# Peptides against a protein of PDB entry 6UG1: the designs that were tried, part 54

Target 1, 304 residues: chain A of PDB entry 6UG1
Amino acid sequence: SNEERKRRKYFHMLYLVCLMVHGFIRNEWINSKRLSRKLSNLVPEKVFELLHPQKDEELPLRSTRKLLDGLKKCMELWQKHWKITKKYDNVGLYMRTWKEIEMSANNKRKFKTLKRSDFLRAVSKGHGDPDISVQGFVAMLRACNVNARLIMSCQPPDFTNMKIDTSLNGNNAYKDMVKYPIFWCEVWDKFSKKWITVDPVNLKTIEQVRLHSKLAPKGVACCERNMLRYVIAYDRKYGCRDVTRRYAQWMNSKVRKRRITKDDFGEKWFRKVITALHHRKRTKIDDYEDQYFFQRDESEGIPD
Target 2, 301 residues: chain A of PDB entry 6UG1 as posed
Amino acid sequence: SNEERKRRKYFHMLYLVCLMVHGFIRNEWINSKRLSRKLSNLVPEKVFELLHPQKDEELPLRSTRKLLDGLKKCMELWQKHWKITKKYDNEGLYMRTWKEIEMSANNKRKFKTLKRSDFLRAVSKGHGDPDISVQGFVAMLRACNVNARLIMSCQPPDFTNMKIDTSLNAYKDMVKYPIFWCEVWDKFSKKWITVDPVNLKTIEQVRLHSKLAPKGVACCERNMLRYVIAYDRKYGCRDVTRRYAQWMNSKVRKRRITKDDFGEKWFRKVITALHHRKRTKIDDYEDQYFFRRDESEGIPD

## One batch from the design tools (peptide; made by RFdiffusion4, then SolubleMPNN)

Design b2_p13_3_s1 (from b2_p13_3, 7 letters changed)
Fold by OpenDDE base, seed 4:
Structure b2_p13_3_s1 (fold): chain B 304 residues (1-304), chain A 13 residues (1-13)
Amino acid sequence: as target 1 above (304 residues)
Amino acid sequence: SKAQEIIEFALSL
């Protein structure tokens, strides 16, 4: 019905706000001074120097290569620190079906909310789910004075899916679900004036995204619980930015149709949510990023 | 609905 379509749109918007606020809170927790002091000790001086290369005036690419090598070594150090990767409880922050949402509303399951103290302990011990591990990795880079962002791929239920959800097939569903991450890292390269993508946990990759990312879900089974629609970046200064354009090859033709921002009402609403979560002034880094997004929109074209 | 109230709240921000 038209009413059910409206209900699903509104529930999607609510769920999206809750996810974006969750990302904001986790981004605040990883700024913990106590955690920072502990995690800085994991990074030896030689790796710290690679994270902070001098600018090569002849070939700025040499400085970027040092930073990339430093980030690779940080991923290796993080793997040594991390002892236990727990499975997600149920589907974690991956996309739920409408049926799962309706069934969960009837189940008064006391969600055991992970407290800030429990999170900091989990990161400090190297015990937790993949999301906690990525968040801890961002905290380690921030402890080394690296301009690292926490990235969250927000997975609200698909308000464009009006089908009655068939049961997603059981055992293979978890492997397909976790094939691509929900959380990752971005690091500012001051030499190339670009964000470097880092997945330290899932794909264990470092990428300089041009047109496509390895972190973008591919295949029907993977996209059932991980649909790239809202990739939100949280920086060390409590900035909040939509960076979906980086990871979406087909933003205009495909991704926009699945976003609340497909209409003017949804665009205005989503801008308000971003603005409410953006607690810093604009910087020249934001100008370079917006210029990159503009060039990507021009290169994709407007779908006819 | 509670969802509408939270959306209206988010629109009032």
Scores: peptide ipSAE 0.030, ipTM 0.733, DockQ to the pose 0.340
Fold by OpenDDE base, seed 3:
Structure b2_p13_3_s1 (fold): chain B 304 residues (1-304), chain A 13 residues (1-13)
Amino acid sequence: as target 1 above (304 residues)
Amino acid sequence: SKAQEIIEFALSL
């Protein structure tokens, strides 16, 4: 019905706000001064120097290469620190079906909310789910004075899916779900004027995204619970930005149709949500990023 | 729906 379509749209909007606020709160927690002091001790001086290379005036690419090598070594150090990767309870923050939402409303499952103290202890011990691990990695880079963002791929239920039952077929449903991350890191390269993408936990990769990312889900099975629609960046100064354009190859032709921002009402609403979560002034880094997004929109073109 | 009311309220802010 038209009423059910409206209900699913508004439920998607509410769920999206809850996810974006969750990302904001986790971004505050990883700014803990106590955690920062502990995590800085994981990074030896030689690796710290690689994270902060001098500007090579002849070839700025040499400075970027040092930063990339420093980030690789930080990923290796993080793997040594992280002792226990806990599986997600159910589907974690991956996308739920409409049926699962309806069934969960009937089951008063006490969601055990992770407290800030428990999160800080989990990161500090190296014991937790992949999301806690990525968040802790961002905290370690921030402890080394690196301009690192927490990235969250928000997975609200698909309001464009009007089917009640999505048959999630197969014994490998968990493996397919976790094939691509929900949380990752971005690091500002001051030499190339670009964000570097870092997945320290899932794919264990560092990339400089041009047209497509390795972190973008591909294939039917993994896209059932992970649809790239809302990639939100949280910086160390409590900035909040939509960075979906970086990771979406087909933003205009495919991704936009599955976003609330497909219409003017949804665009205005989503801008209000971003503005409410954005607690800093604009910087030259935002100008370089917006210029990159503009060039990506021109290069994709408007779908016919 | 309660979700609609919350969203409409948040738009009025």
Scores: peptide ipSAE 0.028, ipTM 0.717, DockQ to the pose 0.226
Fold by OpenDDE base, seed 2:
Parts: sequence; C-alpha cells; structure tokens
Structure b2_p13_3_s1 (fold): chain B 304 residues (1-304), chain A 13 residues (1-13)
Amino acid sequence: as target 1 above (304 residues)
Amino acid sequence: SKAQEIIEFALSL
C-alpha cells in the first residue's frame, strides 16, 4: 500500500539517523586521550616518519609513496596488535530485511549496548569485531597525528524494496555479508590533495580512489546486506560529510534511486542530519573534496 | 506514528 511505502520510508530515515549517530559516537570514542597514548606506542619512529614525509618539491609523488608505505606498515602493526577478531552478533550493522525488522520488533530482546569503557578496553587489548578493529586503527593513526577519518557505510533497510518476504538464505549469507566492510579509514594526502582509502581489516587494501573502489560491494549476494548508499566520513575534529560519491561509480544512475535524497524532501532532511552531526568549520580540504565530487558528477553525467 | 514524530522532531532541529 501507499501507507506501507510511507512507513518504510520513515523507518529507513529513523534507522539512518540512528546509524549516523552511532558513527558519530564511535568517532568521539576514537578520540580518547587514554587510548591515543596507548596506541601511539605501537608505531615505531621510522613508521611515524613515513606517515609524515617531507614535501618533495621535485616530485610530490615520492612523498605520497612514503605516506602509502607508512600506512601499509601501520596495517601490518595493527594485525600484530589485533589478537581476536570476533564474529558479528547476528548481522551487526549490515542491512536487515523488512521481515527481520518485524520479527525483531516482536522479540523485545534487550540489545546489549557496548559501553565506552568496554570499547576502549576491547581496542586496547586487540579483541573485538571487525568494526571495533577498524575504529581502533583510525584511533592509532590519529594518535600518530595523521588526519584519518572514520568511514561508515550506513545500511538502513531498503525502503525501495516493497516485497513482503525477503528471506535471505542463512549460511552463505554471512560470508557474502562480511566480504566487504561497513567501516574503513580515509587518510588525507596533503601532497596529492586527495583522500586515501584504507581498509586495514577486511580486504587489507590501500586505494587512491579515482572512479571506483574495491570496497564498493559487487554482486547480488554481497549487496543483499551491504548496499553502498550512505558513506559517511567522521573526522578527528567532529566533521561529518557524505562521501558516497567517492565510492559510488554510478551515483546518479543507480545509487541516488536507493537514497532518501532522491527527492527534495529527502535531500533537505538529509542535509539537516549532516549539519546536525557536523561540528567544525569548513576547511580547504573540504574544498578539494567537493571539487573532486563535482568532477565525478560531471564525468558520470545525468542519466538519460 | 512514533517514527514520524521522531522524524518531524529531527526536522524541527
């Protein structure tokens, strides 16, 4: 019905806000001074120097290469630190079906919320799910004074799916679900004026994204629980930015149709949510990023 | 609905 369509749209919006607020809270927890002091000790001086290369005036690319090498070594150090990768409880923050939401609403199960103290202990010990691990990696880079963002791919239920039953087959579903990350890192390259994408945990990859990312889910099975629609960046200064354009090859033709921002009401609403979570002034980094997004929109074109 | 009230509240912020 039209009522059910409206209900699913509003539930999607509510769920999206809850996810974005969760990302904001985790980003605050990453900024813990106590955690920072512990995690900085994981990074040797030689690796710190690679993270902070001098500007090569002859070939700025050499400085970017040093930064990339430093980030690679940080991923290796992080793997040594991380002792226990826990499976997600149920589907974690991956996308739920409408049926799963309805069944969960009937089951008044008290969701155990991870407390800040438990999170900080988990990261410090190297014990937790992949999301906690990525968040801890961002904390380590921030502890080394790297301009690292926490990236969250928000997975609200698909309000464009009007099917009553979307039963997903259980066992293969977990492997396909976790094939691509929900959380990752971006690092500002001051030399190239670009964000570097870092997945330290899942794919263990570093990318300079131009048109597409390896972190973008591919294939039907992977997209059932991980649809790239709302990629939100949380910086060390409590900035909040929509960076979906970086990771979406087909933003205009495909991704926009699955977003609340497909209409003016949704665009205005989503802009208010971003603004409410954005606690810093604009910087030249935001100008370079917006210019890159503009060029990507022009290069994709408007779908016919 | 309670979801609508929360969205309307979030729009009023």
Scores: peptide ipSAE 0.029, ipTM 0.726, DockQ to the pose 0.267
Fold by OpenDDE base, seed 1:
Structure b2_p13_3_s1 (fold): chain B 304 residues (1-304), chain A 13 residues (1-13)
Amino acid sequence: as target 1 above (304 residues)
Amino acid sequence: SKAQEIIEFALSL
């Protein structure tokens, strides 16, 4: 019905706000001064120097290569620190079906919320789910004065899916779900004026994204619980930015159709949510990023 | 509905 379409759209919007606020809160927690002091001790001086290379005036690419090597070594150090990767409880922050949402409303299960103290202890011990691990890695880079963002791929239920039963059948459902991350890192390269993508936990990869990312879900089974629609970046100064354009090859043709921003009402609403979560002034880094997004929109073209 | 109230709240921000 038209009523059910409105209900699903509104529930998607509510769920998206809750996810974006969750990302904001986790980004605040990883700015903990107590955690920063502990995590800086994991990075030896030689690796710190690679994270902060001098500008090579002859070949700026040499400075970028040092930064990339420093980030690779930080990923290796992080793997040594992280002792226990827990499975997610059920589906974690991956996309739920409409049926799962309806069943969860009937089951008055008290969701056990992770407290800030428990999160900080989990990161400090190296015990937790992959999301806690990625968030801790971002905290370690920030502890080393690296301009690192927490990236969250927000997975609200698909309001464009009007099927009554959306039950996912399959023995490999968890494996396909966790094939691609929900959280990752971006690091600002001051030499190339670009964001570097870092997945320290899942794919264990570093990328300079041009047109495609390895972090973008591919294949039907992976996309059932992980649809690239809302990739939100949280910086160390409490900036909040939509960076979906970086990771979406087909933003205009495919991704936009699955976003609340497909219509003017949804665009205005989503802009208000971003503005409410953006607690810093604009910087020259935002200008370089917006220029890159503009060039990506022009290069994709208008879908026929 | 509570969802509508939260959306209206988010629209009032």
Scores: peptide ipSAE 0.029, ipTM 0.730, DockQ to the pose 0.307

Design b2_p13_3_s2 (from b2_p13_3, 8 letters changed)
Fold by OpenDDE base, seed 1:
Structure b2_p13_3_s2 (fold): chain B 304 residues (1-304), chain A 13 residues (1-13)
Amino acid sequence: as target 1 above (304 residues)
Amino acid sequence: DKAQKIIEEALSQ
């Protein structure tokens, strides 16, 4: 019905805001001074120097290569620190079906919200789910004065799916779900004026995204619970930015159709949510990023 | 109005 379409759209909007607020809160928690002091001790001086290379005036690419090597070594150090990777409880922050949402409304199960103290202890011990691990990795880089941001792929229920029953059948559903991450890291390269993508936990990869990312979900089974629609970046100064354009090869042709921003009302609403979560002034880094997004939009063109 | 109320309710939690 038209009423069910409206209900699903509004529920998607509410759920998206809750996810974005969750990302904001986790980004605040990883700025903990106590955690920072503890995690800085995991990074030896030689690796710290690689994270902060001198500017090579002859070949700036040499400085970028040192930074990339430093980030690789930080991923290796993080793997040594992390002792226990827990499975997600049910589907974690991956996309729920409409049926699962309706069933959860009937089940008054109070989800135990992880407290800030428990999160800080989990990161400090190296015990937790993959999301806690990625968030802790971002905290370690920030402890080393690296301009690292937390990236969250927000997975609200698909308001474009009007099927009544959206039950997902399959024995491999968990493996397909966790094939691609929900959380990752970006690091600012001051030499190339670009963000470097870092997945320290899932794919264990570092990339300089040009046209496509390895972190973008591919295949029907993976996209059932992980649809690339809202990739939100949270920086160390409480900035909040939509960075979906970086990871979406087909933003205009495919991704936009699955976003609330497909219409003017949704665009204006989503801009208000971003503005409410963006607690810093604009910087030259934002100018370079917006220029990159503009060039990527022009290069994709208007879908026929 | 409804969208603003959703923002306020979700940011107040």
Scores: peptide ipSAE 0.020, ipTM 0.687, DockQ to the pose 0.185
Fold by OpenDDE base, seed 4:
Structure b2_p13_3_s2 (fold): chain B 304 residues (1-304), chain A 13 residues (1-13)
Amino acid sequence: as target 1 above (304 residues)
Amino acid sequence: DKAQKIIEEALSQ
């Protein structure tokens, strides 16, 4: 019905805000001074120097290469620190079906909300789910004075899916779900004026995204619980930015149709949400990023 | 607070 379409749209909006607020809170927690002091000790001086290369004026790419090598070594150090990767409880922050949402509304299961103290202990011990691990990695880079962002791929239920039964069939549902991450890192490259993508936990990759990302879900089974629609970046200064354009090859033709921002109302509403979560002034980094997004929109073209 | 107001505004339409 038209009513069910409205209900699903509103529930999608509510769920999206809750996810974005969750990302904001986790981004605040990883700024813990106590955690920062502990995690900085994991990074040797030689690796710290690679994270902070001098500007090569002749060939800025040499400085970028040092930064990339420093980030690779940080991933290796993080892997040594992280002792236990727990499975997600149920589907974690991956996309739920409408049926799962309806069933969950009836089950007043007190989700044991992970407290800030428990999170800091988990990161500090190297014990937790992949999301906690990625968040801890961002904390380690921030402890080394690296401009690292926490990235969250927000997975609200698909309001464009009007099927009554959205049950997912398949024995490998968990494996397909976790094939691509929900959380990752971005690091600012001051030499190339670009964000470097870092997945320290899932794919264990460093990428300089141009047109496509390895972190973008591919294949029907993987996209059932991980649909790239809302990739939100949280920086050390409590900035909040939509960076979906970086990771979406087909933003205008495909991704936009699955976003609340497909219409003017949804666009205005989503801008209000971003603005409410953005707690810093604009910087030249934002200008370079917006210019990159503009060039990506022009290169994709307007869908016919 | 701000997020809740945005939700309430969105739900009122």
Scores: peptide ipSAE 0.024, ipTM 0.696, DockQ to the pose 0.310; fails the geometry check
Fold by OpenDDE base, seed 3:
Structure b2_p13_3_s2 (fold): chain B 304 residues (1-304), chain A 13 residues (1-13)
Amino acid sequence: as target 1 above (304 residues)
Amino acid sequence: DKAQKIIEEALSQ
């Protein structure tokens, strides 16, 4: 019905705000001065120097290579620190079906909200789910004065799916779900004027995204609970930016159709949500990023 | 309508 379509659209919007606020709160928690002091001790001086290379005036790429090597070593150090990776409770922050939402509304499951103190303890001990691990890795890089962003792929229920029963038939449903991350890191390369993508936990990869990312979900089974639609970046100064364009190969032709921003009302609403979560002034880094997004939109073209 | 109003109220704070 038209009513059910409206209901699913509004529930998607509400769920998206809750996810974006969750990302914001986690980004505040990883700015903890107490946590920063503990995590800086994990990074030896030689690795710190690689994270802060001198500018090579002859070949800026040499400085970028040092930064990439420093980030690789930080991932290795993080793997040594992280002792216990917990499975997600149910589906974690992966996408729920409409049936699961309806069933969950009937079940008064007390979601144990992780307190800030418990989060800081989990990161400090190296015990937690993959999301806590990624968030802790971003905190470690920030403790080393690296301009690292927390990235969140927000997974609200699919308002474009009007089917009541989405039977997820896979015996490997959990493995397919966790094949691609929901949280990752971006690091600003001041030499190339680009963001470097870092997945320290799931794929354990560093990439300089040009046209497509390894972190973009591929295949039907993986996309059932992880649809790339809303990739939100949270920086150390409480900036909030939509960075979906970086990770979406087909932003205009495919991704936009599954976003609330497909219409003018949804675009205006989503801009209000981003503005409410963006607590810093614009910088030259934002100008370089917007220029990159513009070039990516021109290169994709208008969908026929 | 009700969900939109709740979202607008939450974003007006």
Scores: peptide ipSAE 0.019, ipTM 0.668, DockQ to the pose 0.128
Fold by OpenDDE base, seed 5:
Structure b2_p13_3_s2 (fold): chain B 304 residues (1-304), chain A 13 residues (1-13)
Amino acid sequence: as target 1 above (304 residues)
Amino acid sequence: DKAQKIIEEALSQ
C-alpha cells in the first residue's frame, strides 16, 4: 500500500539517524585521553616517524610511501594487540529485514547498552567484535597524532523493498554477512591531498581509492545485509561528512535510487542530519575532498 | 515504541 511505503520510508529515516548518532558517540569515545595514552605505547618511535614523514620536495610520492608503510606496520601492531575477535550478537549493525524488525518490535527484550567504560576496557584488552576493533585502531592512530577518520557504512532497512515477507532464507551464513566491513578507517595524506582507506580487521587492506574500493560489497549474498548507501566519516574534531561517493562506483545510476536523498525532500532532510552532527568549521581538506567527489560525479555522468 | 526499541538495540552494541 501507499501507507506501508510511507511507514517504511519513515522507519528507514529514523533508523538511519540512530545509526549516525551511534557512530558519533563511538567517535567521541575513541577520543578518550586515557585510552590515547595507553594505545600510543603500542607504536614504537620508528613507526611514529613513518606516520609523520618529512615532505620530499623532489618526489612527494616518497613521503606517501613512508606513510603507507607506517600504516601497514600499525595494522600489524594492531593484530598483535587484538587477542579475541567476538562474533556479533545476532546481525550486529548489519541490515535487518522488515520481518526481523517487526518481530523485534514485538519482543520486550531489554538490550544491554555497552557503556563507555566497557568499550574502553574492551579496546584496552583487545577483546571485542570487529567494530570495536576498528574503532580501537582509529583511536591508536589518533593517539599517534594521525588525522584518522572513523568510517561507518550505515545499514538502515531497505525502504525500497516492498515485499511483505522479507525473511532471508536461513542459509545466509554469518560468513557472507561479515564478508565486507561496516566500520573502517580513513587517513589523510597531506602529500597527495587524498584520503587513504584502511581496513585493519576484515580485509586487512590499505588502498588509495580512485574509481572503486575493495570494501564495496559485491555479490547477492553479502549485499542482503550490507548495502553501500550511507558511508559516513567522523573525524577527530567531530566533523561528519557523507563520503559514499568515494566507495560507490555507481552513485548516480544505482546507489541514489536506494537512498533517502533520491528526492528533494530526502536530500534536504539528510543535509539537516549531517549538519546537526558536524561540529567543526570547513577546512582545505574538505575542499580537496569535494573537488574529488565532483570529478567522480562528472566521470560517472548522469544516468539516462 | 518501535523507534525506542531500535535506538536501544542500536545503542546496545
Scores: peptide ipSAE 0.019, ipTM 0.694, DockQ to the pose 0.067

Design b2_p13_3_s3 (from b2_p13_3, 6 letters changed)
Fold by OpenDDE base, seed 5:
Formats: structure tokens, sequence, C-alpha cells
Structure b2_p13_3_s3 (fold): chain B 304 residues (1-304), chain A 13 residues (1-13)
């Protein structure tokens, strides 16, 4: 019905706000001074120096290489720190089906909300799910004065799916779900004027995204619970930015059709949500990022 | 729905 379409659109919007606020709160928690002091001790001086290379005036690429090597060593140090990776109790923050949402509404599920104290303890001990691990890695880089962002791929239910039964039949559903991350890191390269993508937990990769990312879900089964639509960046100064354009190869042709921003109402609404979560002034870093997004929009072209 | 009211409220701010 038209009413069910409206209900799913509004439920998607509400769910998206809740996810974006969750990312904001986690980004605040990883700025903990107590956590920062503990995590800085994991990074030896030689690795700290690689994270803060001098500018090579002859070849700026040498400075970028040192930063990349420092980030690689930080990933290795983080793997040594992290002792227990817990599975998600259900689907974590991956995408739920409409049927799962309806069934969950009928069940008074006591959502065990992780408290700030429990989160800080989990990160400090190296015990938790992959999302807590990534968030802790961002906290470690911030403790080393690195301009690191927490990235969240928000997975609200697909309001474009009007099927009544959206049950996923597959025993392999968990493996396909966790094949790609929901949370990762970005690090600002002051030499190349670009964001470096870092997945410290899942793919254990560092990427300088040009046209496509390895973190973008591929294949139908992976996209059932992880659909790239809303990639939100949270910085150390409480900036909030939509960085979906970096990770979406086909933003205009494919991704936009699955976003609330497909229409003017949804675009205006989503801008209000971003603005409400963005607590810092604009910087030259935002200008370089917007220029990169513009070039990516021009290079994709208008969908035929 | 409660979701519609929350979204309307968040749009009115």
Amino acid sequence: as target 1 above (304 residues)
Amino acid sequence: SRAEEIIKFALAE
C-alpha cells in the first residue's frame, strides 16, 4: 500500500538518525582522556615518528610513505593488543529485514545498551566485537595526535524494498554479513591532501581510495545486510560529514536510488541531521575533500 | 505513527 511505503520511509529515517547519533556518541567516548593515556603507551617512539614525518620538500611522496608505514605498524600493534574478538549476538549494526523489525517490535527485547564505562573497559582490555575494536584503534591514533576519523556505514532497513517477506534463508548469512566492515578509520594525509582509508580489523588493509574501495560490499549476499548508502565520518573535533562519495563507485546511478536523499525532501532532511551532528567550523581539509568529491561526481557522469 | 511524529518534530526544529 501507499501507507506501508510511507511507514517504511519514516521508519528508515528514524533508524538512520538513531544510527548516526550512536556513531556520534561512540566518537565522543573514544576522545576519553583516560583511554588516550592508556592507548598512547601501546605506540613506541619510532612508530610515533613515522606517524609524524617531516615534510620532504623534494618528494612529498616520501612523507606519505612514512605515514603509511606508521599506520601499518599501528595495525600490527593493535592486533597484539586485541585479545578477544567477540561475534555479534545477532546482526550487530548490520541491516535488518522488515520481517526481523516486526518480530523485534512484538518481542520486548531488553537491548543491553553498552555503557560508556563498559566500552572504555572493553577497549582497554582488548575484549569486544569488531566495531569496538575499530573504535579503539581510532582512539589509539588520536592518542598519538593523528587526525583520525571514525567511519560508520549506517545500515537502516531498505525502504525501497516493498516485499512483505524479506527473510534471509542462508546459513552463510553471518559470514557474508561480516565479510565487509560497518566501522573503519580514515587518516588525514597532510602531504597528499587526501584521506587514507584504514580497516584495522576485518580486511586489515590500508587504502588510498581513487575510484573504488576494497571496503565497498560486492555481491548480492553481502549487500543483503551491508548496503553502502550512508558512510558517515566523525572526527576528533566532533565534525560530522557524509563521505559516501569516496566509497561509492556508482553514487549517482545506483546508491542515490537507495538513499533518503533521492528526493528534495529527503536531501533537506538529511542535511539538517548532518548539521545537527556537526559541531566544528569548516577547515581547508573540508575544502580538499569537497573538491575530491566534485571530481568524483564529474568522472562518474550523469547516469544514462 | 510515533516515527512520523518524531521526524515531524525533528523537521520543525
Scores: peptide ipSAE 0.022, ipTM 0.682, DockQ to the pose 0.235
Fold by OpenDDE base, seed 1:
Structure b2_p13_3_s3 (fold): chain B 304 residues (1-304), chain A 13 residues (1-13)
Amino acid sequence: as target 1 above (304 residues)
Amino acid sequence: SRAEEIIKFALAE
C-alpha cells in the first residue's frame, strides 16, 4: 500500500539517524585522552617516523610510500594487540529485514547498550567485536597524530523493498554477512592530497581508491545485509561527511535509487542530518575531497 | 543529549 511505503520510508529515515548518531558517539569515545595515551605506546618510534615522513620535493610518491608502509606496520601491531575478536550479537549493525524489525518490536528484549567505560576497557584489552577493533585502530592512529577518520557504512532497512515478507532464507550464513566490513578507517595523505582507505580487521587491506574499492560489497548473499548506500566519515575534529561516492562505482545508476536522497525532499532532509552532525569548519582537505567527488560524478555520467 | 536533539530534529520534519 501507499501507507506501508510511507511507513517504511519514515522508519528508514529514523533508523539511519540512529545509526549516524551511533557513529558520532563512537567517534567521540575514540577521542578519549586516556585511551590515546595508552594506544600511542603500541607504536614504536620507527613506525611513528614512517607515519610522518618528510616531504620528498623530488618525488612526493616516496613520502606516500613511507606513509603506506607505516600504516601496514600499524595494522600488524594492531593484530598483535587484539587478543579476542568476538562474534556480533545476532546481526550487529548489518541490515535487518522488515520482518526482523516487526518481530523485534514484539520481543521486549532489552538491548544492552555498551557503556563508554566498557568500550574503552574493551579497546584497551584488545577484546571485542570487529567494530570495536576498527574503532580502536582509528584511536591508535589518532594517538600518533595521524589524520585518521572513522568510516561507517550505515545499514538502515531497505525502504525500496516493498515485499511483505522480507525474511532471508535461514541459509544466509554469518560468513556472507561479515565478508565485508561496516566500519573501516581513512587516512589523509597530505602528499597526494587523497584519502587512503584502511581496513585493519576484516580484509586487512590498504587502498588508494580510484574507481572501486575492495570494501564495496559484491554478490547477492553479501548485499542482503550489507548494501553500500550511506558511507559516513567521522574525523578527529567531529566533522561528518558523506563519502559514499568514493566507494560506489555506480552511484548515479544504482546506489542513488536505494538512498533517501533519490528525491529532493530526501536530499534536503539528509543534508540537514549531516549538517547537524558536522561540528567543524570547512578545510582545504574538504575542497580536495569535493573536487575528487565531482570528477567521479562526471566520469560516471548520467545513467541512460 | 546531542543524540536526542538530532533525533528530534530529524523527526520534526
Scores: peptide ipSAE 0.025, ipTM 0.712, DockQ to the pose 0.679
Fold by OpenDDE base, seed 2:
Structure b2_p13_3_s3 (fold): chain B 304 residues (1-304), chain A 13 residues (1-13)
Amino acid sequence: as target 1 above (304 residues)
Amino acid sequence: SRAEEIIKFALAE
C-alpha cells in the first residue's frame, strides 16, 4: 500500500539517523585522551616518521609512498595488538530485512548497550568485533597525529524493497555479510590532496580510490546486508561528511535511487541531519574533496 | 516504542 511505502520510508529515515548518531558517538569515544596515550605507544618512532614524511619537492609521490608504507606498518602493528576478533551479535550494524525488524519489534529483547568504559577497555585489550577494531585503529592513527577519519557505511533497511517477506538464505549469510566492512578508515594525504582509504581489519587493504573501491560490496549475496548508500565520514574535529560519492561508482544511475536523497524532501532532510552532526568549520580539505566529488559526478554523467 | 528499540539497538552495538 501507499501507507506501507510511507511507513518504510519514515522508518528508514529514523534508522539512518540512529546509525549516524551511533557513528558520531563512536567517533567521540575514539578521541579519548586516555586511549590515545595508550595507543601511541604501539607505534615506533620509525613508523611515526613514515606517517609524517617531509614534503619531497622534486617528487611529491615519494612522500605519499612513505605515508602508504607507514600506514601498512600501522596495520601490521594493529594486527599484533588485536588479540580477539569477536563475531557480531546477530547481524551487527549490517542491513536488516523488514521481516527481521517486525520480528524484533515483537520480541522485547533487552539490547546490551556497550558503555564508553567497556569500549575503551575492549580497544585497549585488543578484544572486540571488527567495528571496534577499526574504530581502535582510527584512534591509534589519531594518537600519532594522523588526520584519520572514521568511515561508516550506514545500513538502514531498504525502503525501496516493498516485498513483505525478504527471507535471506541463512547458512552462507554471515560469510557473505562480513565479506565487506561497515567501518573503515580514511587518511588525508597532504601531498596528493586526496583521502587514502584504509581497511585495517577486513580486507587489510590500502587504496587510493579513483573511480571504484575494493570496499564497495559486489555481488547479490554481499549486497543483501551491505548495500552502499550512505558512507559517512567522521573526523577528529567532529566533522561529518557524506563521502558516498568516493565509493559509489554508479552514484547517479544506481545508488541515488536507493537513498532518501532521491527527492528534494529527502535531500533537504538529509542535509539537515549532516549539518546537525557537523561540528566544525569548513577547511581547504573539504574544498579538495568537493572538487573531487564534482569531477566524479561529471565523469559518471547524468543517467539516461 | 519501536524508535526507542532502534536507538537502543544502534547504541547497544
Scores: peptide ipSAE 0.022, ipTM 0.690, DockQ to the pose 0.071
Fold by OpenDDE base, seed 3:
Structure b2_p13_3_s3 (fold): chain B 304 residues (1-304), chain A 13 residues (1-13)
Amino acid sequence: as target 1 above (304 residues)
Amino acid sequence: SRAEEIIKFALAE
């Protein structure tokens, strides 16, 4: 019905705001001065120097290569620090079906919210789910004065799916779900004027994204609980930006159709949510990023 | 819907 379509659209919007606020709160928690002092001690001086290379005036690419090597070593150090990776409770922050949402509304399950103190302890000990691990890695890079941002792929329920029963095929459901991350890191390369993508936990990869990312879900089973639609970046100065364009190969042709921003009402609404979560002034880094997004939109073209 | 009202309210602040 039209009423069910409206209900799903508005529930998607509410769920998206809750996810984006969750990302904002986690980004604030990883700015903890107490945590920063602990995590800086994990990074040896030689690795710190690689994270802060001098500008090579002859070949700026040499400076980028040092930064990439520093980030690789930081991932290795992080793996040594992280002792226990917990499985997600149920589906974590992966996408729920409409049936699961309806069933969860009837079940008075006490959702145990992780407190800030428990989060800081979990990161400090190296014990937690993959999301806590990624968030802790971003905190470690920030403790080393690296301009690292937390990336969140927000997974609200699919308001374009009007089916009541979305039975997900059971046996490998968890493995397929966690094949691609929900949280990752980006690091600003001041030499190339680009963001470097870092997944320290799931795929354990570093990318300079051009046309597509390895972090973009591929295949039906993986896309059931992880649809690339809302990739939100949270920086150390409480900036909030939509960076979906970086990771979406087919932003205009495919991704836009599954976003609230497919219509003018949804675009205006989503812009208000981003503005409310964006607590810093614009910088030259934002100009370089917007120029990259513009070039990516032109290169994709207008969908036929 | 209640969800629409909450969203409108949260955007009116």
Scores: peptide ipSAE 0.022, ipTM 0.686, DockQ to the pose 0.133

